# Peptides against a protein of PDB entry 2YKT: the designs that were tried, part 23

Target 1, 231 residues: chain A of PDB entry 2YKT
Amino acid sequence: SRSEEMHRLTENVYKTIMEQFNPSLRNFIAMGKNYEKALAGVTYAAKGYFDALVKMGELASESQGSKELGDVLFQMAEVHRQIQNQLEEMLKSFHNELLTQLEQKVELDSRYLSAALKKYQTEQRSKGDALDKCQAELKKLRKKSQGSKNPQKYSDKELQYIDAISNKQGELENYVSDGYKTALTEERRRFCFLVEKQCAVAKNSAAYHSKGKELLAQKLPLWQQACADPS

## One batch from the design tools (peptide)

Design b1_p14_2_s4 (made by RFdiffusion4, then SolubleMPNN; from b1_p14_2, 8 letters changed)
Fold by OpenDDE base, seed 2:
Structure b1_p14_2_s4 (fold): chain B 231 residues (1-231), chain A 14 residues (1-14)
Amino acid sequence: as target 1 above (231 residues)
Amino acid sequence: SELEELKDLWATSS
């Protein structure tokens, strides 16, 4: 029946969230943590590299013929420091605004979805059973009426069961339909949350890229000319 | 109920 098909669709939505979305989201979080760790590793390695660059700048500053190049090397290291600070801010946002929040939500979601599905199933079954009971009683009544010398005795009660069946059928159909809409809304809400948090991360990532671009664009021409002017 | 407590689990700003 239409109601039975809609019921199956509703259960399948919850099943898809529980068995596909949530495990995939857990994997997404794990991959995010790996990415964060790798970027933290880059940060640490970069610090060592640019600290060594500062040392080269110190040596240049101590020389008689290359003193001005020391300042250039220091500027290069300083620009890197500023870019690195922006990267660290991006990583904090990535951790706090995306990974931590998603992890908290996905851990609690299994309980929520299980309870929601159970509630839906219980009420759906209750309404279905009530409908089946009325249908069975009508069938029994009709059987009695067919064997009776006075079928009119059962006419009013037959009409009452027909009305009750119609009402219960309508209630069941409405409940299942609403259940399906609710399930789809739950699924959509989860994707929307992911999109929203990913947008927040993207904004912070854009700030990192913008800062780096601005600083390098400002200084790179100066650095490129440094060797053209012998002291 | 658990459902009422967790109903806004995935709430967005929109």
Scores: peptide ipSAE 0.250, ipTM 0.844, DockQ to the pose 0.859
Fold by OpenDDE base, seed 1:
Structure b1_p14_2_s4 (fold): chain B 231 residues (1-231), chain A 14 residues (1-14)
Amino acid sequence: as target 1 above (231 residues)
Amino acid sequence: SELEELKDLWATSS
């Protein structure tokens, strides 16, 4: 029946969230943590490189003919430090606003979804059983009427069961339809949450890239001219 | 109930 088909669709939505979405989200979080770790590793390695650049700047400052180039090398290292600070802020946001939040939600979601599905199933079954009971009683009544010498005695009761069956059928169909809409809303809400948190990460990433571009645009012309200027 | 406690688990800022 239409109600049975829609019931199966509803259960499949919950099943998809529990068996596909949530495991995939856990994997997404794990991959995010790996990405965070790699970026932290880049930050550490970059620090070593630019610390070594500072040492080269110190040597230039101590030289007789290259003193001004020491300042250039120091500026290069300082700009890098500022860019790295911005990256660290982005990473903090990535961790706190995306990964931690998703990890907390996905861990609790199994209990919620199980309870939601159980509630739906219980009520759906209750309505279905009530309908089946009325249908069975009508069938029994009709059998009794067929064997009776006075079938008209049962006509009013037959009409009552027919009306009850019609009402219960409509109620079941409406309930299952609403259940399906609710399940789809639950699925959509989870994706919307992911999108929202990813937007926050994107904003912070944009800020990181913008800051780096600005700092380098200010200094790069000066650095490029340094070797052309007299010592 | 578990449903009432966790119904807004995935609430967004909007």
Scores: peptide ipSAE 0.245, ipTM 0.842, DockQ to the pose 0.814
Fold by OpenDDE base, seed 5:
Structure b1_p14_2_s4 (fold): chain B 231 residues (1-231), chain A 14 residues (1-14)
Amino acid sequence: as target 1 above (231 residues)
Amino acid sequence: SELEELKDLWATSS
Protein backbone atom coordinates (compact mmCIF):
# COMPACT_ATOMS: atom_id res chain seq x y z
CA SER B 1 0.00 0.00 0.00
CA ARG B 2 0.95 3.67 -0.23
CA SER B 3 1.36 3.91 3.54
CA GLU B 4 3.51 0.79 3.68
CA GLU B 5 5.79 2.09 0.96
CA MET B 6 6.12 5.47 2.62
CA HIS B 7 6.85 3.74 5.92
CA ARG B 8 9.70 1.78 4.34
CA LEU B 9 11.10 4.96 2.82
CA THR B 10 11.00 6.69 6.21
CA GLU B 11 12.83 3.90 7.97
CA ASN B 12 15.41 3.81 5.18
CA VAL B 13 16.20 7.49 5.68
CA TYR B 14 16.91 6.94 9.38
CA LYS B 15 18.91 3.84 8.53
CA THR B 16 21.00 5.78 6.01
CA ILE B 17 21.80 8.48 8.56
CA MET B 18 22.77 6.00 11.25
CA GLU B 19 24.65 3.50 9.11
CA GLN B 20 26.14 5.70 6.37
CA PHE B 21 26.22 9.38 7.32
CA ASN B 22 27.40 9.13 10.93
CA PRO B 23 30.19 6.60 10.30
CA SER B 24 31.34 8.66 7.31
CA LEU B 25 31.30 11.78 9.46
CA ARG B 26 33.46 10.06 12.07
CA ASN B 27 35.92 9.23 9.33
CA PHE B 28 35.78 12.82 8.11
CA ILE B 29 36.67 14.03 11.61
CA ALA B 30 39.58 11.58 11.77
CA MET B 31 40.86 12.78 8.40
CA GLY B 32 40.52 16.35 9.62
CA LYS B 33 42.66 15.59 12.65
CA ASN B 34 45.27 14.04 10.39
CA TYR B 35 45.23 17.12 8.17
CA GLU B 36 45.63 19.39 11.20
CA LYS B 37 48.59 17.36 12.40
CA ALA B 38 50.24 17.52 9.00
CA LEU B 39 49.85 21.30 8.86
CA ALA B 40 51.35 21.57 12.33
CA GLY B 41 54.25 19.53 11.02
CA VAL B 42 54.68 21.92 8.10
CA THR B 43 54.69 24.81 10.55
CA TYR B 44 57.48 23.27 12.56
CA ALA B 45 59.57 22.46 9.50
CA ALA B 46 59.07 25.95 8.09
CA LYS B 47 60.26 27.48 11.37
CA GLY B 48 63.55 25.65 11.04
CA TYR B 49 64.01 26.84 7.47
CA PHE B 50 63.33 30.49 8.24
CA ASP B 51 65.41 30.41 11.41
CA ALA B 52 68.25 29.33 9.17
CA LEU B 53 67.42 32.21 6.84
CA VAL B 54 67.73 34.60 9.80
CA LYS B 55 71.20 33.22 10.40
CA MET B 56 72.11 34.06 6.81
CA GLY B 57 70.77 37.56 7.42
CA GLU B 58 72.98 37.92 10.49
CA LEU B 59 76.03 37.03 8.43
CA ALA B 60 75.08 39.59 5.80
CA SER B 61 74.66 42.25 8.47
CA GLU B 62 78.17 41.53 9.74
CA SER B 63 79.68 42.00 6.28
CA GLN B 64 80.92 45.36 5.04
CA GLY B 65 79.54 45.02 1.53
CA SER B 66 76.17 43.30 2.12
CA LYS B 67 74.68 44.92 5.24
CA GLU B 68 71.46 46.04 3.58
CA LEU B 69 70.83 42.52 2.31
CA GLY B 70 70.79 41.41 5.93
CA ASP B 71 67.73 43.57 6.50
CA VAL B 72 66.07 42.07 3.44
CA LEU B 73 66.63 38.54 4.72
CA PHE B 74 65.26 39.52 8.14
CA GLN B 75 62.17 40.99 6.50
CA MET B 76 61.63 37.80 4.55
CA ALA B 77 61.74 35.79 7.77
CA GLU B 78 59.44 38.23 9.55
CA VAL B 79 56.83 38.07 6.79
CA HIS B 80 56.93 34.31 7.08
CA ARG B 81 56.42 34.57 10.83
CA GLN B 82 53.32 36.68 10.33
CA ILE B 83 51.93 34.31 7.70
CA GLN B 84 52.61 31.36 9.97
CA ASN B 85 50.86 33.03 12.89
CA GLN B 86 47.81 33.45 10.69
CA LEU B 87 47.96 29.77 9.80
CA GLU B 88 48.14 28.80 13.46
CA GLU B 89 45.06 30.88 14.21
CA MET B 90 43.24 29.19 11.37
CA LEU B 91 44.25 25.77 12.73
CA LYS B 92 42.96 26.64 16.18
CA SER B 93 39.64 27.61 14.69
CA PHE B 94 39.62 24.47 12.58
CA HIS B 95 40.13 22.36 15.69
CA ASN B 96 37.82 24.14 18.10
CA GLU B 97 34.96 25.17 15.83
CA LEU B 98 34.83 22.28 13.39
CA LEU B 99 36.47 19.10 14.65
CA THR B 100 35.53 19.32 18.33
CA GLN B 101 31.95 20.29 17.62
CA LEU B 102 31.44 17.59 15.02
CA GLU B 103 32.98 15.00 17.31
CA GLN B 104 30.63 15.89 20.15
CA LYS B 105 27.57 15.93 17.92
CA VAL B 106 28.22 12.69 16.08
CA GLU B 107 28.73 10.91 19.40
CA LEU B 108 25.34 12.04 20.70
CA ASP B 109 23.47 11.62 17.43
CA SER B 110 23.15 7.84 17.62
CA ARG B 111 21.07 8.16 20.77
CA TYR B 112 18.86 10.83 19.29
CA LEU B 113 18.24 8.97 16.03
CA SER B 114 17.44 5.74 17.84
CA ALA B 115 14.91 7.51 20.02
CA ALA B 116 13.38 9.36 17.07
CA LEU B 117 13.05 6.22 15.00
CA LYS B 118 11.61 4.29 17.93
CA LYS B 119 9.01 6.97 18.57
CA TYR B 120 7.99 6.97 14.92
CA GLN B 121 7.82 3.18 14.75
CA THR B 122 5.78 2.93 17.93
CA GLU B 123 3.19 5.42 16.78
CA GLN B 124 3.06 4.02 13.25
CA ARG B 125 2.47 0.53 14.60
CA SER B 126 -0.17 1.77 17.01
CA LYS B 127 -2.12 3.42 14.21
CA GLY B 128 -1.67 0.42 11.97
CA ASP B 129 -2.88 -1.99 14.63
CA ALA B 130 -5.93 0.13 15.32
CA LEU B 131 -6.77 0.13 11.62
CA ASP B 132 -6.32 -3.62 11.36
CA LYS B 133 -8.58 -4.15 14.34
CA CYS B 134 -11.37 -2.10 12.80
CA GLN B 135 -11.03 -3.95 9.52
CA ALA B 136 -11.22 -7.27 11.32
CA GLU B 137 -14.31 -6.22 13.25
CA LEU B 138 -16.01 -5.12 10.03
CA LYS B 139 -15.34 -8.52 8.49
CA LYS B 140 -16.83 -10.25 11.52
CA LEU B 141 -19.88 -8.03 11.40
CA ARG B 142 -20.43 -8.73 7.70
CA LYS B 143 -20.30 -12.47 8.32
CA LYS B 144 -22.84 -12.13 11.09
CA SER B 145 -25.11 -10.01 8.90
CA GLN B 146 -24.92 -12.48 6.03
CA GLY B 147 -26.17 -15.28 8.26
CA SER B 148 -28.93 -13.22 9.84
CA LYS B 149 -32.66 -13.23 8.99
CA ASN B 150 -32.59 -9.46 9.54
CA PRO B 151 -29.45 -8.01 7.93
CA GLN B 152 -30.81 -4.48 8.28
CA LYS B 153 -30.19 -4.74 12.02
CA TYR B 154 -26.43 -4.43 11.41
CA SER B 155 -26.47 -1.70 8.75
CA ASP B 156 -25.78 1.23 11.08
CA LYS B 157 -22.91 -0.53 12.79
CA GLU B 158 -21.41 -1.47 9.43
CA LEU B 159 -21.47 2.16 8.36
CA GLN B 160 -19.76 3.13 11.61
CA TYR B 161 -16.92 0.70 10.99
CA ILE B 162 -16.55 1.83 7.38
CA ASP B 163 -16.28 5.41 8.56
CA ALA B 164 -13.80 4.49 11.30
CA ILE B 165 -11.64 2.57 8.82
CA SER B 166 -11.63 5.50 6.41
CA ASN B 167 -10.61 7.91 9.16
CA LYS B 168 -7.91 5.64 10.56
CA GLN B 169 -6.52 4.99 7.09
CA GLY B 170 -6.29 8.71 6.47
CA GLU B 171 -4.62 9.32 9.82
CA LEU B 172 -2.08 6.59 9.18
CA GLU B 173 -1.26 7.92 5.73
CA ASN B 174 -0.85 11.46 7.03
CA TYR B 175 1.31 10.34 9.94
CA VAL B 176 3.61 8.30 7.73
CA SER B 177 3.82 11.10 5.18
CA ASP B 178 4.76 13.59 7.88
CA GLY B 179 7.23 11.10 9.27
CA TYR B 180 8.94 10.87 5.91
CA LYS B 181 9.18 14.65 5.60
CA THR B 182 10.60 14.83 9.12
CA ALA B 183 13.20 12.17 8.36
CA LEU B 184 14.30 13.97 5.19
CA THR B 185 14.55 17.19 7.16
CA GLU B 186 16.75 15.49 9.74
CA GLU B 187 19.05 14.26 6.99
CA ARG B 188 19.20 17.66 5.32
CA ARG B 189 19.90 19.42 8.62
CA ARG B 190 23.01 17.33 9.15
CA PHE B 191 24.37 18.13 5.71
CA CYS B 192 23.52 21.79 6.16
CA PHE B 193 25.44 21.87 9.42
CA LEU B 194 28.46 20.34 7.72
CA VAL B 195 28.25 22.83 4.85
CA GLU B 196 27.97 25.75 7.25
CA LYS B 197 31.01 24.66 9.23
CA GLN B 198 32.99 24.09 6.04
CA CYS B 199 32.07 27.60 4.95
CA ALA B 200 33.62 28.89 8.17
CA VAL B 201 36.77 26.91 7.43
CA ALA B 202 36.82 28.32 3.90
CA LYS B 203 36.53 31.88 5.21
CA ASN B 204 39.39 31.33 7.63
CA SER B 205 41.49 29.81 4.87
CA ALA B 206 40.75 32.76 2.62
CA ALA B 207 41.86 35.13 5.36
CA TYR B 208 45.12 33.22 5.73
CA HIS B 209 45.81 33.31 2.00
CA SER B 210 44.81 36.96 1.72
CA LYS B 211 47.14 38.00 4.53
CA GLY B 212 50.02 36.17 2.93
CA LYS B 213 49.30 37.68 -0.46
CA GLU B 214 49.11 41.19 0.96
CA LEU B 215 52.34 40.93 2.93
CA LEU B 216 54.28 39.45 0.04
CA ALA B 217 52.84 41.91 -2.48
CA GLN B 218 53.98 44.77 -0.28
CA LYS B 219 57.53 43.56 0.25
CA LEU B 220 58.46 41.57 -2.84
CA PRO B 221 59.22 44.61 -5.05
CA LEU B 222 61.57 45.93 -2.37
CA TRP B 223 63.35 42.62 -2.06
CA GLN B 224 63.69 42.26 -5.83
CA GLN B 225 65.51 45.57 -6.18
CA ALA B 226 67.85 45.08 -3.22
CA CYS B 227 70.68 43.54 -5.25
CA ALA B 228 70.49 46.28 -7.87
CA ASP B 229 71.09 49.02 -5.31
CA PRO B 230 74.70 49.98 -4.59
CA SER B 231 76.13 48.96 -1.27
CA SER A 1 13.28 13.24 27.11
CA GLU A 2 16.18 12.25 24.88
CA LEU A 3 14.34 13.71 21.88
CA GLU A 4 13.71 17.05 23.53
CA GLU A 5 17.27 17.34 24.77
CA LEU A 6 18.95 16.53 21.46
CA LYS A 7 16.43 17.79 18.87
CA ASP A 8 18.56 20.88 18.11
CA LEU A 9 21.84 19.00 17.96
CA TRP A 10 22.42 20.02 14.33
CA ALA A 11 20.99 23.53 14.47
CA THR A 12 22.67 26.02 12.16
CA SER A 13 23.13 29.74 12.66
CA SER A 14 21.47 30.55 9.34
Scores: peptide ipSAE 0.253, ipTM 0.847, DockQ to the pose 0.868
Fold by OpenDDE base, seed 3:
Structure b1_p14_2_s4 (fold): chain B 231 residues (1-231), chain A 14 residues (1-14)
Amino acid sequence: as target 1 above (231 residues)
Amino acid sequence: SELEELKDLWATSS
């Protein structure tokens, strides 16, 4: 029946969220943590490299003929420090605004979805059983009427059962239809949340890249000319 | 109920 098919579709939506979406989201969070760790590793490695660059700048500053190049090397290290600070801010946001929130929600979601599905199944079954009971009673009444000398005695009661069956069928169809819409809304809400949080991460990432571009664009011409003017 | 407590689990700012 149409109601049975829609019921199966509804259960499949909940099943897809629990068995496909949530495990995939857990994996996404794990990959995010790995990405965060790698970026932290880049930060650490970069610190060593630019600390060594500062040492080269110190040597230049101590020289008689290369003092101005010492300042250039220090500026290069300082620009790196500023870019790194922007990266750290982005990483904090990535951790706090995306990973932590998703991790907390995905763990609670299994309980919520199980309860929601059970509630739907219980009510769907209750309505289905009530319909089946009315159909069975109508069948019994018709058998009694066929065996009776006065079949007209049962006509009013037959009409009452027919009306009850029609009403219960409509209620079941509406309930299952609403259940399906609700399940699809639950699925969409999860994807929307992910998209919005990822947009926030993207904005922070854009700010990091923009700041780096601006700082380097400002200083690079100066650094490129530093060797053209021998003191 | 658990359903009422967790109904806004995935609420967005929009």
Scores: peptide ipSAE 0.246, ipTM 0.841, DockQ to the pose 0.857

## One batch from the design tools (peptide)

Design b1_p15_1 (made by RFdiffusion4)
Fold by OpenDDE base, seed 1:
Structure b1_p15_1 (fold): chain B 231 residues (1-231), chain A 15 residues (1-15)
Amino acid sequence: as target 1 above (231 residues)
Amino acid sequence: AMEQLEAEAKAYEES
């Protein structure tokens, strides 16, 4: 029946969230943590490289013929420090606004969805069983009427069962329809939450890249001229 | 988006 098909679709939406979406989201969080760790590793390795560049700047400052190049090397290291500070801010946001919030959501969701599906199934079954009971009683009544010398005695009860079946069928169809809409809304809400959190990450990433571009664009022409203009 | 989901649910009901 149409109601049975829509019931199966409703159950499949809940199953897809529990069996496909939530495991995939857990994997996404794990991959995010790996990415965060790798970026932290890059930051640490970069510090060592630019600390070594500062040491080269110190040696230039101690020289007789290359003193001005010492200041250039120090500026290069300082610009890098500012870029890395922006990266660290982005990483803090990535951790606190995306990863932590997704972890909290996915952990709570398994219990919530199981309870929601169970509630839907219980009520759907209750309405279905009540309909089946009325249909069975109508069938019994019709059998009694066919075997009776006075079929007219059962006519009013037959009409009452027909009306009750029609009403219960309509109630079941409406309940299953509303259940399907609710399930699709639950699925959409989860995807929307992911998209919104990823948009916040994208904004923070854009700020990091813009700051780096601005700092390098300002200083690079000065650094390029330093070797061409021996003092 | 909810209106679209409601429209899809109605279209399924009319099918």
Scores: peptide ipSAE 0.018, ipTM 0.519, DockQ to the pose 0.051; fails the geometry check
Fold by OpenDDE base, seed 2:
Structure b1_p15_1 (fold): chain B 231 residues (1-231), chain A 15 residues (1-15)
Amino acid sequence: as target 1 above (231 residues)
Amino acid sequence: AMEQLEAEAKAYEES
């Protein structure tokens, strides 16, 4: 029946969230943590590299013929420090606004969805059983009426069962329809949350990339000319 | 998108 098909679809939505979406999201979080760790490693390694560049700048500043190149090397290291600060801010956002919040939601969601599905199944079954009971009673009544010398005695009761079946059928269909809409809304809400959190991270990432581009674009021409203009 | 979900639900109801 239409209600049975819609019931199967409703259950499949909940199953898809629990068995496909949530495990995939856990994997996404794990991959995100790996990526964060790698970027933190890059950050640390870069600090060592640019600290070593500062030492080269110190040596240039101590020379008689290369003093101005010391300032260039210091500027290169300072620009890197500023870019790195923006990267660290992006990483904090990536951790706190995306990974932590997704992890918290995934942990809570398994219990919530299981309870929601169970509640839906229980109520759907209850309404279905009540409908089946009324249909069975109508069938018994009709069989009794066919064997009676006075079938009109059962006419009013037959009408009452027909009306009760119609009402219960309508209630079941409405409940299953609402259940399907609710399940789809739950699925959509989870995807929307992921998209919104990724948008927040993307904004912070854009700020990092913009700052780096601006700083390097400003300074690179000066650094490229430094060897051509001794002093 | 909710309208699309409602439309899909309605299309499913009409199928």
Scores: peptide ipSAE 0.017, ipTM 0.511, DockQ to the pose 0.050
Fold by OpenDDE base, seed 4:
Structure b1_p15_1 (fold): chain B 231 residues (1-231), chain A 15 residues (1-15)
Amino acid sequence: as target 1 above (231 residues)
Amino acid sequence: AMEQLEAEAKAYEES
């Protein structure tokens, strides 16, 4: 029946979220944590490199012929420090605004969706069983009427069962239809949440890249001229 | 609506 097909579709949406979406989201979070760790590793390695550059700047500042190049090397290290501070801010946002929030949601969602599906299945079955019972009683009544010398005795009761079946069928169809819309809305909400959180990450990443570009564009011409103008 | 359903789910698991 149409109601049985839509019931199967509704169950399949819940199953797809629980068996496909949520495991994939857990994997996405795990890959995000690995990416965060790698970026933190880049920040640490970069610190060592630019600390070594500062040491080269100190040596230049102590020299008689390269003193001005010491200031250039220190400026390069300072611009790097500012870029790395912006990266650390982006990483904090990536952790707190995306990974933590997704992790909290996916943990709660397994229990939530299981309960929601069970509630839907229980109510759907209850309505279905009530319909089946009315249909079975109508069939029994019709068999009694066919064997009776006075079929008119059962006519009012037959009409009552027909009306009850019609009402219960309509209630079941509406319940299953609303259940399907609810399930699709739950699925869409999860994808929308992921997209919204990823948009926040993208904005923070854009800010990091813009800040780095601006700082380097401002200073690079000065640094490129430093060797051409021996003081 | 999600918070209410989460509360209902917890109540159901505890029952």
Scores: peptide ipSAE 0.021, ipTM 0.607, DockQ to the pose 0.064
Fold by OpenDDE base, seed 5:
Structure b1_p15_1 (fold): chain B 231 residues (1-231), chain A 15 residues (1-15)
Amino acid sequence: as target 1 above (231 residues)
Amino acid sequence: AMEQLEAEAKAYEES
């Protein structure tokens, strides 16, 4: 029946969230933590490289013929420091605004969805059982009427059961339909939350990239000219 | 998208 099909669809939405979405989200969080760790590793490795570059700048500054190149090398290291500070701010946001919040939600969600599904199933079954009971009583009444010498005695009661069945069928269909809409809304809310948090991360990432682009665009022409213009 | 889901639910109701 239409109500049975809609019921199966509703249960499948809840099952998909619980068995596919939530495990995939946990994996996404884990991959995010790995990415954060790798970026922190890049930060550390880059510090060593640019500290070594500063040392080369010191040597240039001590020379009689390359002093201005020392200043260039120091500027390169300083620009990197500023870019790195922006990366650290982005990583803090990535951790606090995305990973932590998703982790908190996914932990709470398993219990919530289990309870929501159970509530829906209980009420759906209750309405279904009440309908089945009325249908069974109507069938019994019709059998009694067919065996009776006076079938008209049962006519009013037959009409009452027909009306009750019609009402209960409509109530069941509406409840299952609303249940399906609710389940789809719950699924959509979870995807929307993920998208919103990723948008926040994307904005912070854009700020990091923009800062780097601006600083390098400002300085690179000066650095490129340094070797062509000997003192 | 919610309106689309409502429309899909309604189309399913009409089917």
Scores: peptide ipSAE 0.017, ipTM 0.513, DockQ to the pose 0.050

Design b1_p15_1_s1 (made by RFdiffusion4, then SolubleMPNN; from b1_p15_1, 10 letters changed)
Fold by OpenDDE base, seed 3:
Structure b1_p15_1_s1 (fold): chain B 231 residues (1-231), chain A 15 residues (1-15)
Amino acid sequence: as target 1 above (231 residues)
Amino acid sequence: SEEELKRLAEEYEKR
């Protein structure tokens, strides 16, 4: 029946969230933590590299003929420091505003969805059973009427059952339909939350890349001419 | 229960 098919679809939405979406989201969070760790590793390794560059700048500053190149090397290291500071701010936001919040939600969601599905199933079954009972009673009444010398005696009661069946059928269909809409809304809410948090990450990433590009674009022409200019 | 479901929903939305 239409109601049975819609019931199946409703249950499948909840199952898809619990068995596909949430496990995938947990994996996404894990991959995010790995990415964060790798970026922290890059930051540390880069610090060592540019600290070594500063040492080369110190040697240039101590030289008789290359003093100005010392300043260039120091500027290169300083620009890197500023870029790394921006990266650290992005990573803090990535951790606190995306990973932590997703982790909290996915942890709570298993209990919530299980309870929501159970509630829906219980009420759907209750309405279905009540409908089946009413249909069974009507069938019994019709059998009794068919064997009676006075079938008219049961006519009013038959009409009452027919009306009750119609009302219960409509109520069941409406409940299942609303249940399906609710399930789809729950699914959409979860995807929307992910999209919104990822948009915040994208915005922070754009700011990081923009700042780095601006700093390098400003200084690179100066650095490129440093060896051509006599001291 | 209905109360438990409501509580869980509120907890989910607050985080």
Scores: peptide ipSAE 0.135, ipTM 0.798, DockQ to the pose 0.131
Fold by OpenDDE base, seed 5:
Structure b1_p15_1_s1 (fold): chain B 231 residues (1-231), chain A 15 residues (1-15)
Amino acid sequence: as target 1 above (231 residues)
Amino acid sequence: SEEELKRLAEEYEKR
């Protein structure tokens, strides 16, 4: 029936969220944590590299003929430090605004969705059973009427059952329809949340890249000229 | 229960 089909669709939405979406989201979070760790590793390694560059700058500054190149090397290290600070800010946002929030939601969601689905199933079954009961009673009444010497005795009761069946059928259909809409909304909300949080991270990432581009664009021409024009 | 569902929903949305 129409109601049965829509009921199946509704249950499938909840099941898809619980059995496919949420596990996949947990995996996404785990992969995000791995990515964060790798980037933190890059940050640490980069610090060592540019600290070593500073040491080279110190040596240049102590030289008689390359003193100005010491400043260039220091500037290179400083620009890196500034770029790295932007990366660290992005990573903090990535952790706090995406991963942590997703983790908190996905942890709570299994209990919520289970309860929501169970509630829906219970009410759907209750309405269905009530409908079935009325249909069965009507069938019994009709059989009794067929064997009666006075069928008219049962006419009013038959009409009452017909009306009750019609009303209960309508209620069931409406309930299942609303349930389906609700389920789809729940699914969409979860995807939207993921998209929105990912967009926030993307904005922060863009800021990091822009800052790096700006700093390097400003300084690189100066550094490139440093060896050509000794001062 | 309905009350439990509401509580769980609130907890989910609060975080």
Scores: peptide ipSAE 0.125, ipTM 0.795, DockQ to the pose 0.131
Fold by OpenDDE base, seed 1:
Structure b1_p15_1_s1 (fold): chain B 231 residues (1-231), chain A 15 residues (1-15)
Amino acid sequence: as target 1 above (231 residues)
Amino acid sequence: SEEELKRLAEEYEKR
């Protein structure tokens, strides 16, 4: 029946969230933590590299013929420091605004979805059983009427059962329909939350890249001319 | 129960 099919669809939505979406989201969070750790590692390694560049700048500043190149090398290291500061801010946002929030959501969701599904199943079954009971009683009444010398005695009761069945059928169909819409809304809400958090990350990432581009674009022409103008 | 489900939903939405 239509109601039975829609009931199956509703249960499948909840099962998909619990058995597919949530495990995948947990994996996504784990991969995000790994990515964060790797980026932190890059920051540390970069510090060592540019500290070594500063040392080369110090040597140039102590020379007679390359003194001005020392300032260039120091500027290169300073620009990197500013870019790294922006990266650290991005990483902080990545952790606090994406990973932590997703982790909190997925941890709570198992209990919530289990309870929601159980509630739906209990009420759906209750309405279904009530409908089945009325249908069974009508069938019994019709059998009794068929064997009776006075079938008209049962006519009013038959009409009452028919009306009750119609009303219960409509109620069940509406309940299952609403249940399906609710389940789809729950699923969509979870995807939307992920998308919104990723948008925040993308915004912060764009700021990081823009800052780097701006700083390098400003200084690079100056650095490129430094060797052509010996003092 | 309905009340329990409501509490769980509220906890979920606060995060």
Scores: peptide ipSAE 0.128, ipTM 0.795, DockQ to the pose 0.152
Fold by OpenDDE base, seed 2:
Structure b1_p15_1_s1 (fold): chain B 231 residues (1-231), chain A 15 residues (1-15)
Amino acid sequence: as target 1 above (231 residues)
Amino acid sequence: SEEELKRLAEEYEKR
């Protein structure tokens, strides 16, 4: 029946969220944590590299013929420090605004979805059973009427059961339909949440890239000319 | 229960 099909669809939505979406989201979070760790590693390694560059700048500053190049090397290291600070801010946001929030959501969701599905199933079954019972009673009444010498005695009761069946069928169909819409809304909400959080990450990433580009674009011409201009 | 479901929903949405 249409109601049975819709019921199966509804259950499948909940199952898809629980068995496909949530596990995939957990994996996404795990991959995000790995990515964060790798970037933190880059940050640490970069610090060592640019600290060594500063040392080269110090040596240049102590030289008689290369003093101005010392300042250039210091500027290079400083620009990198600023870029790195921006990266760290981005990573902090990535952790706090995406990973942590998604992790909290996915942990809560299993319990919520289980309860929601169970509630839906219980009510759907209750309505279905009530309908089945009414149908069975009508069938029994009709059998009794056919065997009776006075079938008209049961006519009013038959009409009452027919009306009750119609009403219960309608209620069941509406309930299942609403249940399906609700389930789809729950699924959409989860995807929307992911998209919104990823947008925040994208914004922070854009800020990082923009800052780096701007800083380097401002200084690079100066650095490129440093060797051509002997002091 | 319906109340439990509402509580769980609220917890899910607040975070």
Scores: peptide ipSAE 0.140, ipTM 0.800, DockQ to the pose 0.157

